# Designs tried in a protein design run: peptides against a protein of PDB entry 5JXT. Part 196

Target 1, 319 residues: chain A of PDB entry 5JXT
Amino acid sequence: SLLPKKEINVYIGMSEMQVKWYQKILEKDIDAVNGAGGKRESKTRLLNIVMQLRKCCNHPYLFEGAEPGPPYTTDEHLIYNAGKMVVLDKLLKRIQKQGSRVLIFSQMSRLLDILEDYCVFRGYKYCRIDGSTAHEDRIAAIDEYNKPGSDKFIFLLTTRAGGLGINLTTADIVILYDSDWNPQADLQAMDRAHRIGQTKQVVVYRFVTDNAIEEKVLERAAQKLRLDQLVIQQGRAQVAAKAAANKDELLSMIQHGAEKVFQTKGAFGTMAEKGSQLDDDDIDAILQAGETRTKELNARYEKLGIDDLQKFTSESAYE

## One batch from the design tools (peptide; made by RFdiffusion4, then SolubleMPNN)

Design b2_p24_2_s3 (from b2_p24_2, 9 letters changed)
Fold by OpenDDE base, seed 3:
Structure b2_p24_2_s3 (fold): chain B 319 residues (1-319), chain A 24 residues (1-24)
Amino acid sequence: as target 1 above (319 residues)
Amino acid sequence: ARLREPYPPISKEEEEELLAEMLE
């Protein structure tokens, strides 16, 4: 029988460089961030801020002029300048030692470009699929990864391209490097490993930048997923949650953690204390804290009815 | 260290796709 998947949100502090860029993004449109535009603020302006903040949470090198240089190099700075890369680098070493194989999903093809260079730099053998990958090349990559005795450790995928009905049950670990705005896309991605033919316990690690926009993206995704489940169970198909966030929701998401980001000198949390020097105990602590926060998040939304889940509740469970 | 060109920013097209997902 297929074992239930284990899902863990991994809450990760920003690097010093991410904090600087996150501040710069907020400062660039400070009037919109402060809600000074009121009801006249365009939804598009707020969505653009959300998008830039999500880019920053993934990697600062997604911005022009962020990377230090010339010369431009593939080196340790590719890792230590992004909190998610620091955690990924330690986690992948553990996963490999356990004899596991891993799918890494992202929304951003340019992040996969960084992850490819990282894989080469660490000597990890990988496959890649994104939205631009030709059908034949996609089949070839899947077959190479799934081959008996394949030496491919990592599969890099965009979430949408990886969601397309493929079987990747030869992997037992899934890393969602970032979350889709639609929680169903993430479910479809993890179900590529968590499917009939899987022989191992599937573990899903969802990376979430702590004290940033991504916590609110995650909360919104959890809310929607629970609402969708309840609507199906109650036969109320008409109550399909409008997937589109309203302006007040977007503004609340942008403002989340912004004050603390402006006050922060350097990195956040374990990234401030250890930077790239995380050990196995630091990773265990991050995973344990993540497992606790994941249970708390799920328990929050499990208690809510359809009418409550249709309302955006800005109240963080931690206030 | 391996020398390379700097990473290009996310294209406007990819940004528009991400924006489209958030508008759905």
Scores: peptide ipSAE 0.522, ipTM 0.933, DockQ to the pose 0.658
Fold by OpenDDE base, seed 5:
Structure b2_p24_2_s3 (fold): chain B 319 residues (1-319), chain A 24 residues (1-24)
Amino acid sequence: as target 1 above (319 residues)
Amino acid sequence: ARLREPYPPISKEEEEELLAEMLE
């Protein structure tokens, strides 16, 4: 029987470089961030800010001129300059020691480029599929990964490309390096490992930059997913609100954690305390805290009815 | 350390795709 997947949100502090770039993104359009544009602000302007903030949460090297250089090098700076990479680096060591195999999903092909260099740097054997991968190459990569005795530890996928009906049940760990704006895409990604033929407990680690836009992306995704479930269960398909965030929602998302980011000198949370020096105990603490917060998040939305889930509740910012 | 080229920024096309996803 297929065991239920375990999903754990892994809340990760920004590196010092991420904080600096996050500040820079907010400062570049501070009037929009402050809601000073009012009715004149385009939804597109806010979405562009969200996109830039999501890039920052993934890796600062997604921005031109962020990487130290020239010379440009693949080295430890690739890891310590992004909180998610620091956690990933430790988590992958644990996963490998456990004899697990891992799917890593991202929305950003350019992040996969960084992850490829990271894999090479750490000596991890990997496969890759993204939106640009030819059909034949996809088949070859899947077959190479799934073959008995495959030495491929990691499969790097864009969430959408990985969502396309493939079977990756030879992996038992899924890392969502970032969340899709549509929670169904993430579910489809998880279902590549969590499918008939899986023999292990699938564990999904969802990386979430703490005190940043990604917490709100996650909350929105969780809200939407719960709403979709309730709408299906109640046969109220017509009540399904347009999935597109409104301007006020986007603004609230952008503003989330912004003040703390502006006040922060250096890194956030465990990244400030330990940075790249995270040990196994620090990872355990992060995972435990993440499991707790995941349960709390789920419990929050499980109590809500359709009418409540249709409202953007800003009130979640005051707990 | 391995020498490489800097990471190119996310392409306009990829940005447009990501934006499109947020509009759905």
Scores: peptide ipSAE 0.520, ipTM 0.931, DockQ to the pose 0.655
Fold by OpenDDE base, seed 4:
Structure b2_p24_2_s3 (fold): chain B 319 residues (1-319), chain A 24 residues (1-24)
Amino acid sequence: as target 1 above (319 residues)
Amino acid sequence: ARLREPYPPISKEEEEELLAEMLE
């Protein structure tokens, strides 16, 4: 029988460079961030801020002029300038040492470009699939990864491209480098490894930038997923709440952690203390803290009924 | 270290796709 998947949210501090870029994004549209646009503020303007903040949480090199250079090089700076890369780099060493194979999912093809260069730099053999990958090349990449005795350690995928019904049960570790706005897309992605034919315990690591927009993206996704599950279980299909965040929700998400980000000089959390010098004990501490926070997050939503989950979406609409 | 070109920003098309996903 297939073992239940273990899901762990890995809460990661921003690097110094990410903090600087996160501040810059907020400052660029500070009037919108402060809610000064009021009822006239466009939802699109807020969504654009959310998108830029999510890019920053992934890697600062997704912005023009963030990478140090010229000359532009693939080197350690590719890792230490993004908190997620620092954790990824240590986690992948552990995953490899234990004889596991890993799927890495992202929403952003441009992040996969950075991850390819990282894989080459570390000497990790990989496959890649994204939205632009031809159907034949997708099949070839899957077959190359799944072949008996494959030396491919990593599969890089965009979440949506990886969601397309493929079987990747030759991997036992899933890293969600970022989260889809739709929690069902992430489930579909992790279920590529967590499927019939899997012989190992599947572990899913969801990377979440701590004290940033991604924490609220995760909370919203968890709420939505719980609501969807309860609606299905109760046969109340009509109660599928409007899946789209309202303006006040988006504003609250943007404002989350913004004050701390503005007050921060340097990196955040463990990234400030250790930077790229994380050891195995630091990784264990991050994973343990993540497991605790994951249980606490799930426990908050598991206790809520449909009516409570709906109220949390509606109370932001009438003030 | 390997010399390379800088990473181009996310394309407008990819940003529009990401935006569309957040509108659903």
Scores: peptide ipSAE 0.522, ipTM 0.932, DockQ to the pose 0.674; fails the geometry check
Fold by OpenDDE base, seed 1:
Structure b2_p24_2_s3 (fold): chain B 319 residues (1-319), chain A 24 residues (1-24)
Amino acid sequence: as target 1 above (319 residues)
Amino acid sequence: ARLREPYPPISKEEEEELLAEMLE
């Protein structure tokens, strides 16, 4: 029988560079961030801010002029300038030592470009599929990854491209480098490894930038997922359609952690304390804290009914 | 260190797709 998947949210502090870019994004549209536009503020403007903040949470090199250079190099700076890369770099070493194989999903093909360079830099053999990958090349990549004795350790996928019913049960670890706005897309990604033919315990690591927009993206995704489940269970299909974030929700998401980001000099959390010098104990602490917060998050939404899940819970992390 | 070109920004098309997902 297929073992239940273990899902762990991995809460990761921003690097110093991410904090600086996060501040710049907020400052660039500070009037919108402060809600000064009121009812006149466009939903599109707020969504653009959310998108830029999500880019920052993934990697600062997704912005023009963020990368140090010229010369532009693939080196350790590719890792230490993004909190998620620092944790990924340590986690992948552990995963490899355990004899596991890993799927890495992202929403952003440009992040996969960074991850390819990282794989080459670390000597990790990989496959890649994104939205631009031709059907024949997808088949070839899947077959190369799944073949007996494959030396391909990592499969890099965009969440949407990876969601297309493919079998990747030769991997037992899934890393969601970022969360989809639709939690069903993330589930479909996990189900590439967590399906018939899997022989190992599937572990899913969801990377979440701590004290940032991604915590609210995750909370919204968890809320939506629970709502979708309850709507299906109750046969109330009409309720599912109201899941689009309103302006006030988007504004609340953008404002989450913004004050602390503005007050921060340097990196956040374990990135401030250890930076690229994270050891195995630091990773264990991050994973244990993540497991606890994951249980708490799930327990929060499991108790809510449909009417509560339709309301944006402004339960900010400030209580 | 390997020399390379700077990473291009996320394309407008990918941004529009990501925005479209957030509108649903």
Scores: peptide ipSAE 0.517, ipTM 0.931, DockQ to the pose 0.660

Design b2_p24_2_s4 (from b2_p24_2, 10 letters changed)
Fold by OpenDDE base, seed 4:
Structure b2_p24_2_s4 (fold): chain B 319 residues (1-319), chain A 24 residues (1-24)
Amino acid sequence: as target 1 above (319 residues)
Amino acid sequence: STLREPYPPISKEEEEEELARLLE
């Protein structure tokens, strides 16, 4: 029988460079961030801020002029300038040592470009599929990864491309480097490894930038997922409110952690203390803290009924 | 270290597609 998947949110502090860029994004549109635009503030402006903040949480090199250079090099700076990369780098060493194989999902093809260079730099053999990958090349990459005795350790996928019903049960670890706005897309991605034919315990690590917009992305996704589950269970299919994020929700998401980010000099959390020098004990501490926070997050939403989950979406609309 | 070109920014089209998913 297939073992239940273990899901752990991994809360990761921003690097110093990410903090600087996060501040810069907020400062550029400070009037919108403060809600000073009032009723005239375009939803589009807030959406653009959300997108830039998510890019920053993934990697600062997603911004023009962020990378040190010229010359531009693949080196340790590719890792230490992004908190998620620092944790990923240590986690992958552990995953490899235990004889596991890993799927890494992202929403951003450009992040996969960075991850490819990282894989080459670390000597990790990998496969890649994204939205631009031809159908034949997708099949070839899947077959190369799944072949008996495959030396491919990592599969890099966009969440959309990974959702296409493929079987990747030769991997037992899933890393969601970022989250989809639709929690069903992430479930579909992790279920590529967590499927009939899997012989190992599947572990899913969801990377979440701590004290940033991604915490609110995660909370919203968890709320939506719980609501969807309850609606299905109760047969109330009509109540699947197309909860398109309203302006106030977007503003609240943007404002989350912003004050602490502005007050921060240097990196955040464990990234400030150790930076790229994380040891195995630091990773264990991050994973343990993540497991605790994951349980607490789930417990908050599991206790809520449909009416409570609907109120939580509405109360954020009238204050 | 390997010399390379800088990473190109995410296209506006890719950003718009990602934002469209937030509105679903």
Scores: peptide ipSAE 0.530, ipTM 0.932, DockQ to the pose 0.655
Fold by OpenDDE base, seed 3:
Structure b2_p24_2_s4 (fold): chain B 319 residues (1-319), chain A 24 residues (1-24)
Amino acid sequence: as target 1 above (319 residues)
Amino acid sequence: STLREPYPPISKEEEEEELARLLE
């Protein structure tokens, strides 16, 4: 029988470079961040801020002129300048030692470009599929990864490209490097490994930048998922979750953690204490804290009815 | 270390597509 998947949100502090860029993004449009535009604020302006903050949470090198250079190099700075890369680097080493194989999903093809260079730099053998990958090349990559005795450790995928009904049950670990705005896309991605033919316990690690916009992305996704489940269970098909974020929701997402980011000198949390020098105990602590926060998040939304879930509740579970 | 070109930024078109998903 297929074992239930284990899902863990991995809450990761920003690197010093991410904090600097996150501050810069907020400062560039501080009036919008403060809600000074009121009801007249452009939704497009807020959406642009959301996108930039989301890029920053993934990797600062997604911005023009962020990478130090010339010369531009593939080296340790590719890792230590992004909190998610620091955790990924340690986690992949553990996963490999356990004899597991891993799917890594992202929304951003340009992040996969960084991850490819990282894989080469660490000597990890990988496959890649994104939205631009030709059908024949996709089949070839899947077949190469799934081949008996395949030496491919990592599969890099964009979430949408990976969602297309493929079987990747030869992997037992799934890393969601970022989240989709639609929680069903992430479910479809993890179900590539968590499917009939899987012989191992599937573990899903969802990376979430702590004290940043991605916590609100996660909360919104959890809310939507619970609402969808309740609508199906109650046969109320007409309760289309108003899928479109309103201006107040976007503003609340942008403002989340912003004050603390402005006050921060250096990195956040474990990234400030250890930086790239995380050990196995630090990873265990991050995973344990993540498992606790994941249970708390799920328990919050499990208690809510349809009417409550249709309202954006800005109240963080931590206030 | 290996020398390379800097990473190109995410295109505006790709950003708009990602943002469109938030509005779905």
Scores: peptide ipSAE 0.534, ipTM 0.934, DockQ to the pose 0.664; fails the geometry check
Fold by OpenDDE base, seed 2:
Structure b2_p24_2_s4 (fold): chain B 319 residues (1-319), chain A 24 residues (1-24)
Amino acid sequence: as target 1 above (319 residues)
Amino acid sequence: STLREPYPPISKEEEEEELARLLE
């Protein structure tokens, strides 16, 4: 029988470079961030800020002029300048030692470009599929990864490309480097490994930048998922979750953690204390804290009824 | 260390596609 998947949110502090870029993004549109734009502030402007903040949470090198250079090099700076890369680098070493194989999903093809260079730099053998991958090359990559005795450790995928019904049950670890706005897309990605033919316990690590917009992305996704489940269970098809984020929701998401980001000099959390020098005990602590916070998050939404889940209350930003 | 070109930014089209999913 297929074992139930274990999902753990991994809460990760920003690097010093990420904090600087996150501050810069907020400062550039400070009037928008403060809600001072009133009726004139377009939803489009807030959406653009959300997009830039999500890029920052993934990697600062997604911005022009962020990478040190010229010359531009693949080196340790590719890792220590992004909190998610620091945790990924340690986690992959553990996963490899366990004899596991890993799927890494992202929304951003340009993040996969960084992850490819990282794989080469660390000597990890990988496959890649994104939205631009030709059908034949996609088949070849899947077959190369799934073949008996494959030396491919990592599969890099965009969440969209991973959603397309492929079987990757030869992997037992899933890393969601970022989250989709639709929790069903992430579930579909997980189901590439957590499917009939899987022989191992599937573990999903969802990376979440702590004290940043990604916590609100996660909360919103959890609310939607719970609402969808309740609607299905109660047969109330008409309770469509208000699918589109409204202006006030977007503003609340942008404002989340912004004050602490502005007050921060250097990195956040474990990134400030240890930076790239995380040991195995630090990773265990991060994973254990993540497991606790994941249980707390799930328990929060499991207690809510349909009417409560439909109210995106800004009140949860102040507790 | 390996010399390389700088990473190109995310295309506006890719950003618009991601933002469109937030509006669904």
Scores: peptide ipSAE 0.532, ipTM 0.931, DockQ to the pose 0.638
Fold by OpenDDE base, seed 1:
Structure b2_p24_2_s4 (fold): chain B 319 residues (1-319), chain A 24 residues (1-24)
Amino acid sequence: as target 1 above (319 residues)
Amino acid sequence: STLREPYPPISKEEEEEELARLLE
């Protein structure tokens, strides 16, 4: 029988470079961030801020002029300038030592470009599929990854491209490098490894930038998932339609952690204390803290009814 | 260390597609 998947949110501090870029993004549109535009503020402007903050949480090199250079190099700076890369780098070493194989999902094809260079730099053999990958090349990549005795350790996928019903049960670890706005897309990604033919315990690591917009992305996704489940259970299909983020929701998401980011000199959390020098004990502590916070998050939403889940209450996340 | 070109930015089209999902 297929074992239940274990899902762990991995809460990761920003690097010093991410903090600086996060501050710059907020400062550039400070009037919008402070809600000074009120009803006149464009929803599009808030959406653009959300997108930039999300890019920053993934990797600062997604911004023009962020990468140190010229010359531009693939080196350790590719890792230490992004908190998620620092944790990924340590986690992948552990996963490989355990004899596991890993799917890495992202929403951003440009992040996969960074991850490819990282794989080459670390000597990890990989496959890649994104939205631009031809059907024949997808089949070839899947077959190469799934073949008996495959030397391919990592499969890099965009969440959407990975959602296409493919079987990747030869992997037992799933890393969601970022979250989809639709939690069903992430579930579909996990189900590439967590399906009939899997022989191992599937473990899903969801990377979440701590004290940043991604916590609110996660909360909104968890809320939507619970709402979808309750709507299906109660046969109330009409309730699902109110999922469009309003201006106040977007503003609340943008403001989350912003004050602490502005006050921060350097990196956040374990990135401030250890940076790229994270050891196995630091990773264990991050994973244990993540497991606890994941249980707490799930327990919050499990108690909510449809009417509560339809209200985006900033307060329900803080009680 | 390997020399490379800088990473190109995310396309506006890809950003718009991602933002469209937030509005669904």
Scores: peptide ipSAE 0.523, ipTM 0.929, DockQ to the pose 0.640

